# Peptides against a protein of PDB entry 4KTY: the designs that were tried, part 74

Target 1, 266 residues: chain A of PDB entry 4KTY
Amino acid sequence: YVLNDIGVIFYGEVNDIKTRSWSYGQFEDGILDTCLYVMDRAQMDLSGRGNPIKVSRVGSAMVNAKDDEGVLVGSWDNIYAYGVPPSAWTGSVDILLEYRSSENPVRYGQCWVFAGVFNTFLRCLGIPARIVTNYFSAHDNDANLQMDIFLEEDGNVNSKLTKDSVWNYHCWNEAWMTRPDLPVGFGGWQAVDSTPQENSDGMYRCGPASVQAIKHGHVCFQFDAPFVFAEVNSDLIYITAKKDGTHVVENVDATHIGKLIVTKQI

## One batch from the design tools (peptide; made by RFdiffusion4, then SolubleMPNN)

Design b2_p15_3_s1 (from b2_p15_3, 8 letters changed)
Fold by OpenDDE base, seed 4:
Structure b2_p15_3_s1 (fold): chain B 266 residues (1-266), chain A 15 residues (1-15)
Amino acid sequence: as target 1 above (266 residues)
Amino acid sequence: MIQYKLPFPTKKEAS
């Protein structure tokens, strides 16, 4: 994991899986220095820089530009007038070197770009890491562990009644580490996500969340386990918003979210 | 409700 500098990112649809090559370039000139610079910009205590729990959490915050002038500005509007379209990037090196040189956030990224850069960051610092793609990935906005879908009385979706959404696919990272802060058995792969989706205790960051804990339904463990759990296992709740203001649950779909989770041995 | 990530066009196509 740490030694491979080229990887594959899965994307597309669950019934039409696609792959994209990504150059992590963790051994390229200036990349390690940039990763150290990222931690400097985060004002991370030196004592914490050897702790993969702290490093991965800081990385999840700093790879996105929100809150802290981190590496990448996310954009999903298909305009990208003031930078590089997310799809134009082919690896982490140019992004990280631009960040180091300009000392300003780089425009623009989406999930696979965030995941690619974050993967480089983790691997540079000796943390085994891989990119994970989740098809039909839920974005729980209101922390209720549900994917709320509001319907008008005529059956049409009302997207204004909730900010919950489902991505056709979403990419994040898994980082390998021990979790002495958790009960025995919940070390190993930890989900971490640098795509700015939700605020986590004051910052747009996510993880590390124990993959084992999530698999066993333990969402009470730090960090952000409920959100990650929701991404892969939320029930779709179809709610009809009546004219009188009442809400009626019309249907529950427990099979739609997290149809396929893919990662490669990189 | 359902959001879609962008496809991956070439740099020339995206630029």
Scores: peptide ipSAE 0.059, ipTM 0.673, DockQ to the pose 0.090
Fold by OpenDDE base, seed 3:
Parts: C-alpha cells; structure tokens; sequence
Structure b2_p15_3_s1 (fold): chain B 266 residues (1-266), chain A 15 residues (1-15)
C-alpha cells in the first residue's frame, strides 16, 4: 500500500517470469517536493491536486517527457549515448532528484522505469498504487481494439502497413480511487500508464481506466479504456493486402495477447 | 530485461 517504499517489478517472459527490486523512496528527502514540482510544471490547478482522477491523469502525462518536458525520456533502440541505460536504474529517487535539479527530462527509461517513477509519484501524493506487468502486451496504434497484421501475398508481414505491435512485456500502474464520474461499481483499481505509447486527447498519457469496467468489457468509460482493453485482450487479425486493393482476413488469433497479468499484492 | 517488440508470426506459422 501507500507506505511501502520498496517493491518488486515483474518482467521477462510469460514462461520465465523474472522480478526486479525497485526502490520507490516516496519518503526520501526532496521526493515529495519534486512531485509537487512536477504538478507545478504541468500547471495543474490547486483545486485539482486533491482529486486522484486528475492527479493520476496528469502524472501519466508528466512522468514521460513528451509534450511537456516531463520526467523521463524513453528509448527502445538500445542506444543510450546521452544518459543512463534504462536497466541501470534501481529506483525512483535518483531520477526524480535529477529532474528537480536539472529541470530537464532524465534519460533514459523503458516501461518499468516509467512505472516505478509513476508509482512513487502516486504514493507520494497519497494515492494507493501498484505496478502491473502484462506479458504479450498489445500496442494498438489506430484505436480499433485489435492488432492489424498486414501480410504480403507471400504470407510475410508487411512492416510498412503494419503499425500495431506487441511488447514482450509491459508495465503500467494501477491506482486506487473512487470514480464518481463513472457508474456505480467502477471505482477501485484504475489503470494508468506513463510510458508514452499513444496520444490521448492531445497528450501522451493513459488513464485512469476502470479495471472493473475493462474486466467486464465496458470500454466506453473515460479514460482510455479502449487502449487498455486492447493491451490485454486484442485479437491478432492477419490481413492480406491484395494487389487490387482489397483486404482479406486470413486468420484471427484470440489467444496471443495478454497471456498473463501479474502484480505484487499490496 | 529490456522491453522489446515481438515479431509477429507469419501467416503459415499462425495457421
């Protein structure tokens, strides 16, 4: 829960689950001040800072550097020449303190780094939070709740047409809050994600999306429920693009995505 | 432990 300042992040493969310790350090000197600074940089109204819905949404935007010079710069090209490799980080404290002192985005992060820093941010502000790992996590690029895999006539993947992708694993956060903006029963754990994946109403952010709503197939509720739903439950749609411009669905795989979702019990 | 995008199976492999 909120008082835990260390944690475990799951990663690896679904058939070879691995764990990594992460120091959240929400009680370390300067960390709360840095979290407040993050909200200041976001120009968040004081009236909204007591609302976990608004705070978590702002946090999902500000923990990544996109759009707003937020905390972390992501890198997935295995070239980290101008910063720290994502695997070198062991906790949130150094990242947040560097951000506060330099007032510039910190390089570099991947999903577990984003999730770790975001977890610190949420817990610092009194929002119960945990990290969730999804294996075979879909990245829906066009918001259609499915993975569109375009094939050449020879059966090979057309990489130019195929925009959707699947992570071997992906980490995001769940934050506990009431959702008076949603129908009764959709409070509790809310999925929020600070890893920059897709634009949500003008910013790279994600959530809060009701876990209960998503679990029951309700993707019409704010925020970003379709994207989160797709991460864990997308079908792979294999589509052959014919030379005549027609598209033919060759196969559908409903078992590939979201093979396992794990989190440390709070 | 680096996060990476998985290649999609080919049509033949997925069938």
Amino acid sequence: as target 1 above (266 residues)
Amino acid sequence: MIQYKLPFPTKKEAS
Scores: peptide ipSAE 0.418, ipTM 0.830, DockQ to the pose 0.881
Fold by OpenDDE base, seed 5:
Structure b2_p15_3_s1 (fold): chain B 266 residues (1-266), chain A 15 residues (1-15)
Amino acid sequence: as target 1 above (266 residues)
Amino acid sequence: MIQYKLPFPTKKEAS
């Protein structure tokens, strides 16, 4: 998990799983320097740089450009005229070196790019890390642990009322660490995500969230456990918004979200 | 009824 500098990222659809190669390059010249530079840009205290909890949380914030002029600018509108299309990247090295050289956010990334760069960052700093792909990944915007799908009376989605969304797939990272800040048994793999999705206590970041805690429904544990839980286990709530302003729950689907979570075998 | 976000690599990249 630390020594492997080439990986495989899963994407596509649950019924048509696809893979792409990604070069992490954590041992390439300038990459460690860039990772240190990232932490410098974050103004991270030196005393915290040896703590994987703090490092992974800072990394989740800094790999995206939001808030702090971090590494990658996300784009999901299929307009990439002022940079590199997310699909054109083949690894982390060029992105990180460009960031270090230009000292400006690099355009553009999407989830697998964020996850790839974040994986390099973690591994470069000696934190065992892997990329995971979640098919039918929920994005809960109001932290209620469910996907609220608002429908017009004709059955069409009311996009104005519906703020929650679902990715056909989403990539994030798991980092291995002890969690002395949590009860015994919740160390090990921790979910961390650098794709800017939700604000977490003032910054677009996510994790570390104990995978074991999530599996056992302990969403009260730091950090961002409710959001990660929702990504993999949200119910879909179909709500008809009546013209009179009333809401009627039409259906609940507890099987749609998080149908498959995949990571590279070692 | 559900609107999905569809991030994906191009066939050129994935090939």
Scores: peptide ipSAE 0.061, ipTM 0.667, DockQ to the pose 0.097; fails the geometry check
Fold by OpenDDE base, seed 2:
Structure b2_p15_3_s1 (fold): chain B 266 residues (1-266), chain A 15 residues (1-15)
Amino acid sequence: as target 1 above (266 residues)
Amino acid sequence: MIQYKLPFPTKKEAS
């Protein structure tokens, strides 16, 4: 999880799983120096750089450009003017070296690009890390641990009222560490995500959230456990917005989100 | 019907 410099990222659909090779290149010239530079740009205290909890949380913030002029600018408009389309990247090396050279955010990334670069960052700093793909991944934007799908009376989705969304797939990272800040048993794999999705205490970042805590429904454990829990376990709540302004729950689907979570175990 | 965001690159898909 630290020494492998080439990986596989799963994507596509749950019934048509696809794989993409990704070169992490954590041992290539200049990459470690770039990772240190990233922490310098984050103004991270030296005392915290040996703490995987702090490092992974800072990394989740700095791999995206939001808030702090971090590594990657996200784009989902399919235009990608004045940059590189997310699908054109084949590894982390070119992205990180460009960031170090230009000292400006690199355009553009989406979830697998963020996850790839973040994986390199973690491994460079000695943190065991892997990329995970969640199919039918929920994006809860109001922190209520459910997907609120608002429908018109004719059954069509009310896009104005429906702010929650679902990705057909989403990639994030798991990092291995002890969690002395949590009760015994909740160390090990921690979910961390550098794709800018939601604000977490002032910054677009996510994690580390204990995978064991999430599996057992302990969403009160830091960091961002409710958001990660929602990504893999949200219920779909279908709500009809009636003409009189009232809302009626028409249906609840507890099986749609998080149908499959895949990772390479090497 | 739920609309999905499709990465790689992202696009909307109705399901």
Scores: peptide ipSAE 0.198, ipTM 0.676, DockQ to the pose 0.141

Design b2_p15_3_s2 (from b2_p15_3, 8 letters changed)
Fold by OpenDDE base, seed 5:
Structure b2_p15_3_s2 (fold): chain B 266 residues (1-266), chain A 15 residues (1-15)
Amino acid sequence: as target 1 above (266 residues)
Amino acid sequence: MVQYKLPFPTKKEIS
């Protein structure tokens, strides 16, 4: 669990699964100091630093640069001229040490980079953690647990109205902890995600969301269970927006999202 | 290795 400093991250396509190694380096010089620095930058009270619920939630916010000048700047436009391309990183250490040295967000990351750095952060602080890869991962933009795909009358997608999207793959983390704030039985693995996707009560963060709760459809449990649920279970709802303002549901696809979820054994 | 958003199928493709 927390002792593994090298991992494997799954990526690619569902029909062409690929893997890459990632060096977490939670025991490398300066990494613990950097993790503490991250919590300092978050202005996290000392009393909360022993609570994995609070730590993982703060981590999900601080590993991304949004809102709080956190660790990593994301880039998905294939323009990386002012930093390191996401694919060039091989581990968390260089990223975290650069952040600590420069005291500025590091460029650039995508989901696996965020997940890798977040995994280091969690493990460094004694929280068992692993990376999870979801293929055909939904990004629900309006928190309605479904992918709303709006079509023009000619059948083409209305990109202006369609705010939801689907990643070819997406990586996030699961952290092991008790959840005394939830009913009994919903501890264990908790989904947490540092890739900036949606605003959660004022910050780009996600989780911890009880995996058990999500599996049983308890999306009302904190934190961000609806979003995580949608990532793996959303139906695609094809809606024709007619010129007269009416909406007609053309089709529902319940098989498109979350075709495969993969994680390395701990 | 880059992450990207998948295009949605058109009405013709889902019909």
Scores: peptide ipSAE 0.508, ipTM 0.908, DockQ to the pose 0.876
Fold by OpenDDE base, seed 1:
Structure b2_p15_3_s2 (fold): chain B 266 residues (1-266), chain A 15 residues (1-15)
Amino acid sequence: as target 1 above (266 residues)
Amino acid sequence: MVQYKLPFPTKKEIS
């Protein structure tokens, strides 16, 4: 019943799985105050702060700096001159306290940093949460539930014809809550993601998406179920783009995405 | 620990 303040995050490659410890520190001095400050910065109505659906969705938006001057600035270009390299962080406390002190987004994070801070936010506010790692995690950019790979006539990939991509690994969170807004049976674990990947109705946020709904192919359920579904279950669709403009599906690979999904049971 | 995008496998690799 007691929430752990130290966790383990899986990362690396599917054939070279690695783990690191992460200090969530939800009970440390100033952390609860910072979480309340985050909701204040989001201008979240007081009436919604007791609703885990609204809280998790707001947290998904606010843990990243996009749109709303939220907590973390992401960087994936290996240039961290104006902040701290993502790998240098060891927990959520320093990040959250820096955000509260400076009142400016903290640089820099990648998926596990976002997930770590988001996990602290959720747990601090009484929402059971855990981190999930997906290897070969798809990033569906055009919301068609597949990875579109365009080939030249010679068989080489044309990377300019698609914005779809695949992460070596990606971390997000699952939060436990009831979902009275969904049919019976789709409460429990909900996928939420604070790493800024796609726009969701005007902001970079993701979830809560019912894990049970996704497992049963119910991608029509709010929020962002198609995106989360695609992260773990996208097919690779190889399309030959001919010189005359004709597109022909050459091959389909249903085994490439979501090779391994790992989470620590709490 | 860095997260990065993977290249798509070629058609030959999956054939």
Scores: peptide ipSAE 0.503, ipTM 0.891, DockQ to the pose 0.809
Fold by OpenDDE base, seed 3:
Structure b2_p15_3_s2 (fold): chain B 266 residues (1-266), chain A 15 residues (1-15)
Amino acid sequence: as target 1 above (266 residues)
Amino acid sequence: MVQYKLPFPTKKEIS
């Protein structure tokens, strides 16, 4: 999980799983220097750079451009007029070297690009890491651990009222570390996510969240466990907004989110 | 071709 510089990212649909090769290139010239530069841009204290908890949290913030002029600008509008389409990237090296050279965020990324670059960052700094793909991944916008989908009376989605969303798939990372800040048994794989989705204590970042904690429903543990839990286990709540202003729950689906979580052992 | 995420999916689309 540290030495391999090439990997496979799963994407697509749960019924049509696809794989994409990704070159991490953590040992290529300039990459370690760029990772150190990223931490410098984050103004990370030297004393914290040996702590994988702090490093992974900073990385989750800095791999995206939000807040801090980090590495990648996300875009999901399928236009990508001022940069490289997310689908055109084949690895992390060009992105990281471009960031180091230009000292400006690189355009553009989506989840697998963020996860790929973040994986390089973690592995480059000696943190065992892997990419995880969650099919039917929830994006809880209001931190209530459920997906509130508002419907018009005709059954169509009311996009004005609906703030939560579901991704057909989403990629993030798991990083291996001890968690002395958590109770015994919640070390090991930690979910971290650099795709800018929600603000976490002032920054677009996510994790590290104990996979074991999430697996056992312990959402009170730092960091961002409720959000990660919601990504894999949210109920879909279909709510009809009536003309009289009332809301009626039409359906509850507790099985749709998190149909499959896939990672490749490399 | 990369499959993209679906913002604000309809009930029919995700059911």
Scores: peptide ipSAE 0.038, ipTM 0.613, DockQ to the pose 0.423
Fold by OpenDDE base, seed 4:
Structure b2_p15_3_s2 (fold): chain B 266 residues (1-266), chain A 15 residues (1-15)
Amino acid sequence: as target 1 above (266 residues)
Amino acid sequence: MVQYKLPFPTKKEIS
């Protein structure tokens, strides 16, 4: 995993899966130095830099610009006047080198860009990593492990009543590591996500969350297991918001979220 | 019924 400098990222729709190449470039000149610089900017203690748990969590925070002037500024409004459109990037190298040179966050990224850069970061530091694409990926905004969909009495969706949303697809990373902080059996692949989605104990970061724990419904394990679990296994809760202020659950769909999770095995 | 959040790459850009 750490040896491949070119990857494939899955995107699109579950019934129309698409792929794009991404150059990780972890062996390119200046990239490792930039990764070390990222950890310097995070003011990460030297003692923790050998711990993949800490490194991946810091990387999750620092690959996005929020909170800490990290690498990438996200944008989802289709207006990219002050930078590069997310779709224009083809690899991590230019992004990381620009960050190192300018010492300012690079504009702009979306999930696959974040995942691509994060993958480079992890691999540069010797952490086996891969990009994972989840189709119908839930974004649980209020940490209730469900995807709330509010309906008006006429049946129309009221998007103002919740910040929960579903991505047609979302990309994040899995990093391989032992988890001595968790019970035996929950090491291995850990979900980490640098796309700024939700605040995790004061910072926009996510993970490492044990993939095995998620698969077995152990959402109590650090870090951010509930959020990751919700991304792949949330129930859609259709709620009618009545004029009198009452909420009525109209339907529950337990099959919509996380229909397909894809990752490259190389 | 469900409103999805979509990335906004153009077909040209991601082709």
Scores: peptide ipSAE 0.021, ipTM 0.573, DockQ to the pose 0.101

Design b2_p15_3_s3 (from b2_p15_3, 8 letters changed)
Fold by OpenDDE base, seed 2:
Structure b2_p15_3_s3 (fold): chain B 266 residues (1-266), chain A 15 residues (1-15)
Amino acid sequence: as target 1 above (266 residues)
Amino acid sequence: MDQYQLPFPSKAEIS
């Protein structure tokens, strides 16, 4: 619920599911003000601030630092000497207050940190939101709805050719809203993601994508439905790159991606 | 450290 200021985030492995507590703190002093400040930094028109579609899309962009000096800098290289390791955060409050006071992006976050802060942002603004964890979450970087894994003739992964990747787990958010811009029936939960993964019309953002649309294969519906669809339903395509330059599909795995999607019920 | 998000694929995990 919007009123819950403490949550649980699922992580780990599909066969060893783990949980961590996260304090959203949407009612703490200065947090709502910070959320408004975030929208100010985004130069969001006042007329759009009452529209959850626009708010969630702007939020997905601004919770990450890319493009617009947003809230969080992501880091996955295990070098966190110039900030706070992602694992050290216990909630959204310290992050948001630091951003407000310093007016500079906060270091560092990974998916659950992004999702936690984004959840606070959405709830502060009256948008029902929850965190979703997807195990074996695909990252399609060429929008072909597949995970193209290129192999050498000896069976080793060709890292130079293989650009797509899979996260052991990935956290994003679902926000509840009506979608008058979509056909009837595709309101409700919308996937939104503030972890910087792919460029969406000029910015690192994602969503809102109708969960119902994704479930029924309607990837043509805005926003970023193909990417979200791929995260949960991509086939792994193993392609051998021959020395003569030809590519041969060796195997297709349609069961690996999206083995489990978990969320705390609202 | 097991809470950190890790990308795939790796050689050991695919083969």
Scores: peptide ipSAE 0.090, ipTM 0.712, DockQ to the pose 0.332
Fold by OpenDDE base, seed 5:
Structure b2_p15_3_s3 (fold): chain B 266 residues (1-266), chain A 15 residues (1-15)
Amino acid sequence: as target 1 above (266 residues)
Amino acid sequence: MDQYQLPFPSKAEIS
């Protein structure tokens, strides 16, 4: 197996799939040192650094700045005045080197930037990794494996009641590793995500979640399997919040989430 | 703007 230092990331809409190049640069000068620095900042013990389960989980936490002054600050409000717009990045190297030099989180990223940097981190440390794009990707906020969309009587979304959300697309990573902590057969590709979405046992991180386990509905397997499962398989539950305080289920859509999952194979 | 992630749903998108 050959680890490419340049990749393609899918984005856009399910009916208008787009691609962009991303330079991972895992072999460039200073990148390995930066990855080690990231683990140092995470206060990761030496014994765990050889375990891809621990490394990928720490990476998912540290590539985002939340909790631990990690690598990237996310921004989704279309205000990027105090940094670089997410679309301006072309690869991981400049981001990682800036982080190493400044020792402060780098602004700004969105999912593909997080995924790109995380991919570099994993590959740099010898963990086979790839980026996955999910179109109509669910963000389950309350871990009920449903996307509860609350509507006003006029049909508008009730933003106060609606905590769940759906991305037009979302990128995360899959890392290849054995999972001796899981039953036999659930090694291989593991979903890991550094985009700060939900708190996982006290920190914004996600995974590793066995792709095989997710495919077979084993959401009880560590780590964060319910969240990853929901990203690709949640039902949309449309609920009208009546003025009298009652809730009425208007519709259930089991086909909207996870319409297409794409990853570069070549 | 096509590159940026956009949150859903809007009224038009869920109707």
Scores: peptide ipSAE 0.225, ipTM 0.769, DockQ to the pose 0.390
Fold by OpenDDE base, seed 1:
Structure b2_p15_3_s3 (fold): chain B 266 residues (1-266), chain A 15 residues (1-15)
Amino acid sequence: as target 1 above (266 residues)
Amino acid sequence: MDQYQLPFPSKAEIS
């Protein structure tokens, strides 16, 4: 497949799907140098830089600023006074060049910005990559493969009783590679995510997780398969928190999470 | 704005 330097990212809501263009700019001046600089900042061994498993995992960690002063600072509070609003970015080039020049994390990003920059990083390093959008994407914080939603007796949502959450949509990446560390048949597309969501073995990173393994319910394979599986398959558990402190399960919805997964083929 | 990520569910979506 021919690598394009301009792509399409799906966003919005499941009942109002939208698209936006994104300039990856993997061939523009300074971008490859910046990707190498990112790996230098990660203190990645030279021997690992030829391994797409290691490269994609390092990229997952370094595209976000957490832990290691990586590329992008995420913000979801609608306050972007100390940087650029996520919506203002149109491509990866300005972000990566700013990071290279300032040597400080760039503000701000949300999932599509993280995914866009990560896609550039992967493609620059010769790894086939694409962006995936999942509508009603679960964020499981307690590794129970379910999404707990707590309700007050009056029906209002109580978000303080759980760290579990659901995005109206979430973007991550799929990277193409062989997986000699997994059983035969689980190579190919691997889910990787640079949006800082959960700690994975000491860092905010995610993947590579075999898409084929996840599709067949295998969550025991590295890396972070349970988390990615939960993003697309979690059951919604509606729990009413009573005034006396008791919890009652009111409803279970097994159809809402992962309502639609969209990607543009490379 | 529709382009920003938003949390789910809202009260209206549950009802």
Scores: peptide ipSAE 0.218, ipTM 0.766, DockQ to the pose 0.396
Fold by OpenDDE base, seed 3:
Parts: C-alpha cells; structure tokens; sequence
Structure b2_p15_3_s3 (fold): chain B 266 residues (1-266), chain A 15 residues (1-15)
C-alpha cells in the first residue's frame, strides 16, 4: 500500500463499473518536498507531523483549495476553461509539482483526482493508504444521517429545499493507523476524504473516521463518523412540500445508498 | 462524460 506508485481507481456506475489507472508517483523527485510544503502551508507544527491522525486530517483539508489555498480546486459544472479538466489528469505528480511551483491552487479536480492526490500525500509520508469508491454515495448536508429529497407537488425536485445530494459514485481514501484516541479495536483503516463536501469544525475536511467503528454503528467517534456513515448507509426520504407549507413523506428508500464499495486489492 | 461525478437525484431517478 505504501510502495505501489501506480494504482487503479474505480468509477462509473454500479451496473457499469469502470477502472482507470492513476500514477501516484510518491517517489518522484520533488513530491516529498511538496508534501512537506503542503504541511508547511497548513502551519502544521513539527510535533504533529509524525502523527498519522493529525497528518491525515490536515491532508484532507489541504488537498482541497477551500479555506486554506490548498492543492486542488474542485469543479462539477463541466466548464473547465481556466485550467485542466479533471479527466485529463493521469496522476498526482503534475498536480503536486504545479502547486509547489505556482504556490496557488491547481484547477481542476473531482473526487478521483482529490483521492489520487491525497493517496500520494499519505503514501509519500509513509501512511498506508488506498482509494475507495462508493457507488450511490450520499452527501448529508445537515448532519441528520438521512437524505432529505424534497419534491414539488408535481413530482419535480425542489432544489431550494433539497440540500442533500447523492453522487453516482464517490472516491475517498482509507488510511491505516492506530487510533489510541478511540476505544480498543477501532484502529486499522480510517476513512479520510479531501473532496470538499462538508464543513467539519470550521473547514472542508473529513476524517479520519474508523471504518470498524462505522461498520458497527459507532458514529460518535471522531472524526466525522456521522458524515461517512451517511455516505454509505443513509436512507433516502422523499418529501412532498405542499403549497400550504406541510410536508408529506412519500417514500423511504433504505437500499439505494452505498450499494457497492470497491477498492483495489494489492 | 461517464467518468465525471453526477449529482442525484433527477426526476427520472426518483420515478
């Protein structure tokens, strides 16, 4: 997990799973220096740089440009005129070296680009890491562990009321570490996510969240366990907003989210 | 285009 510099990322649809190669390049010239530079930009103290919990949390914040002029600017509007379209990237090296050279966020990324760069960051710093793809991945916007989809009386989505969303697929990372800050048994793989989705205690970051804890329904453990839990397990609640202001639950789908979670076995 | 993330739901997916 640390030594492999080329990987495979799963994407597409649950019924049409696709793969793409990604060059992590954690051993390429300048990459380690860039990772250290990223931590410098985050003003991370030296004492914390040896702690994978702190490093992965800082990395989840700094790989995205929000809040702190981090590495990548996300874009999902299919307009990429002022940079490189997310699909054009084939690895982390060019992105990280551009960031180091320009000292400005690099445009543009989507989830697999964020995950790819974040994977390089983690592996470069000696943290075992892998990319995970979740098909039908929920984005809980109000931290209620469910997806509230509001509908007009005609059945169309009310975009004003609907704040939650579902991705056809979403990539994030799992990093291997001990969790002495958690009860015994919740070390191992930790979910971390650098795609800017939700604010976590003041900035766009996510994790580390214990995979074992989430698997067993323990969402009270730091960090961001409720959000990660919702990504893979939230119910879809379809609510009709009536003209009189009342809300009626039309349907509940408990099987749509997190239909398949895939990672490369190496 | 199929490699890009697409947000849900659409009316078609809900129906």
Amino acid sequence: as target 1 above (266 residues)
Amino acid sequence: MDQYQLPFPSKAEIS
Scores: peptide ipSAE 0.184, ipTM 0.753, DockQ to the pose 0.383

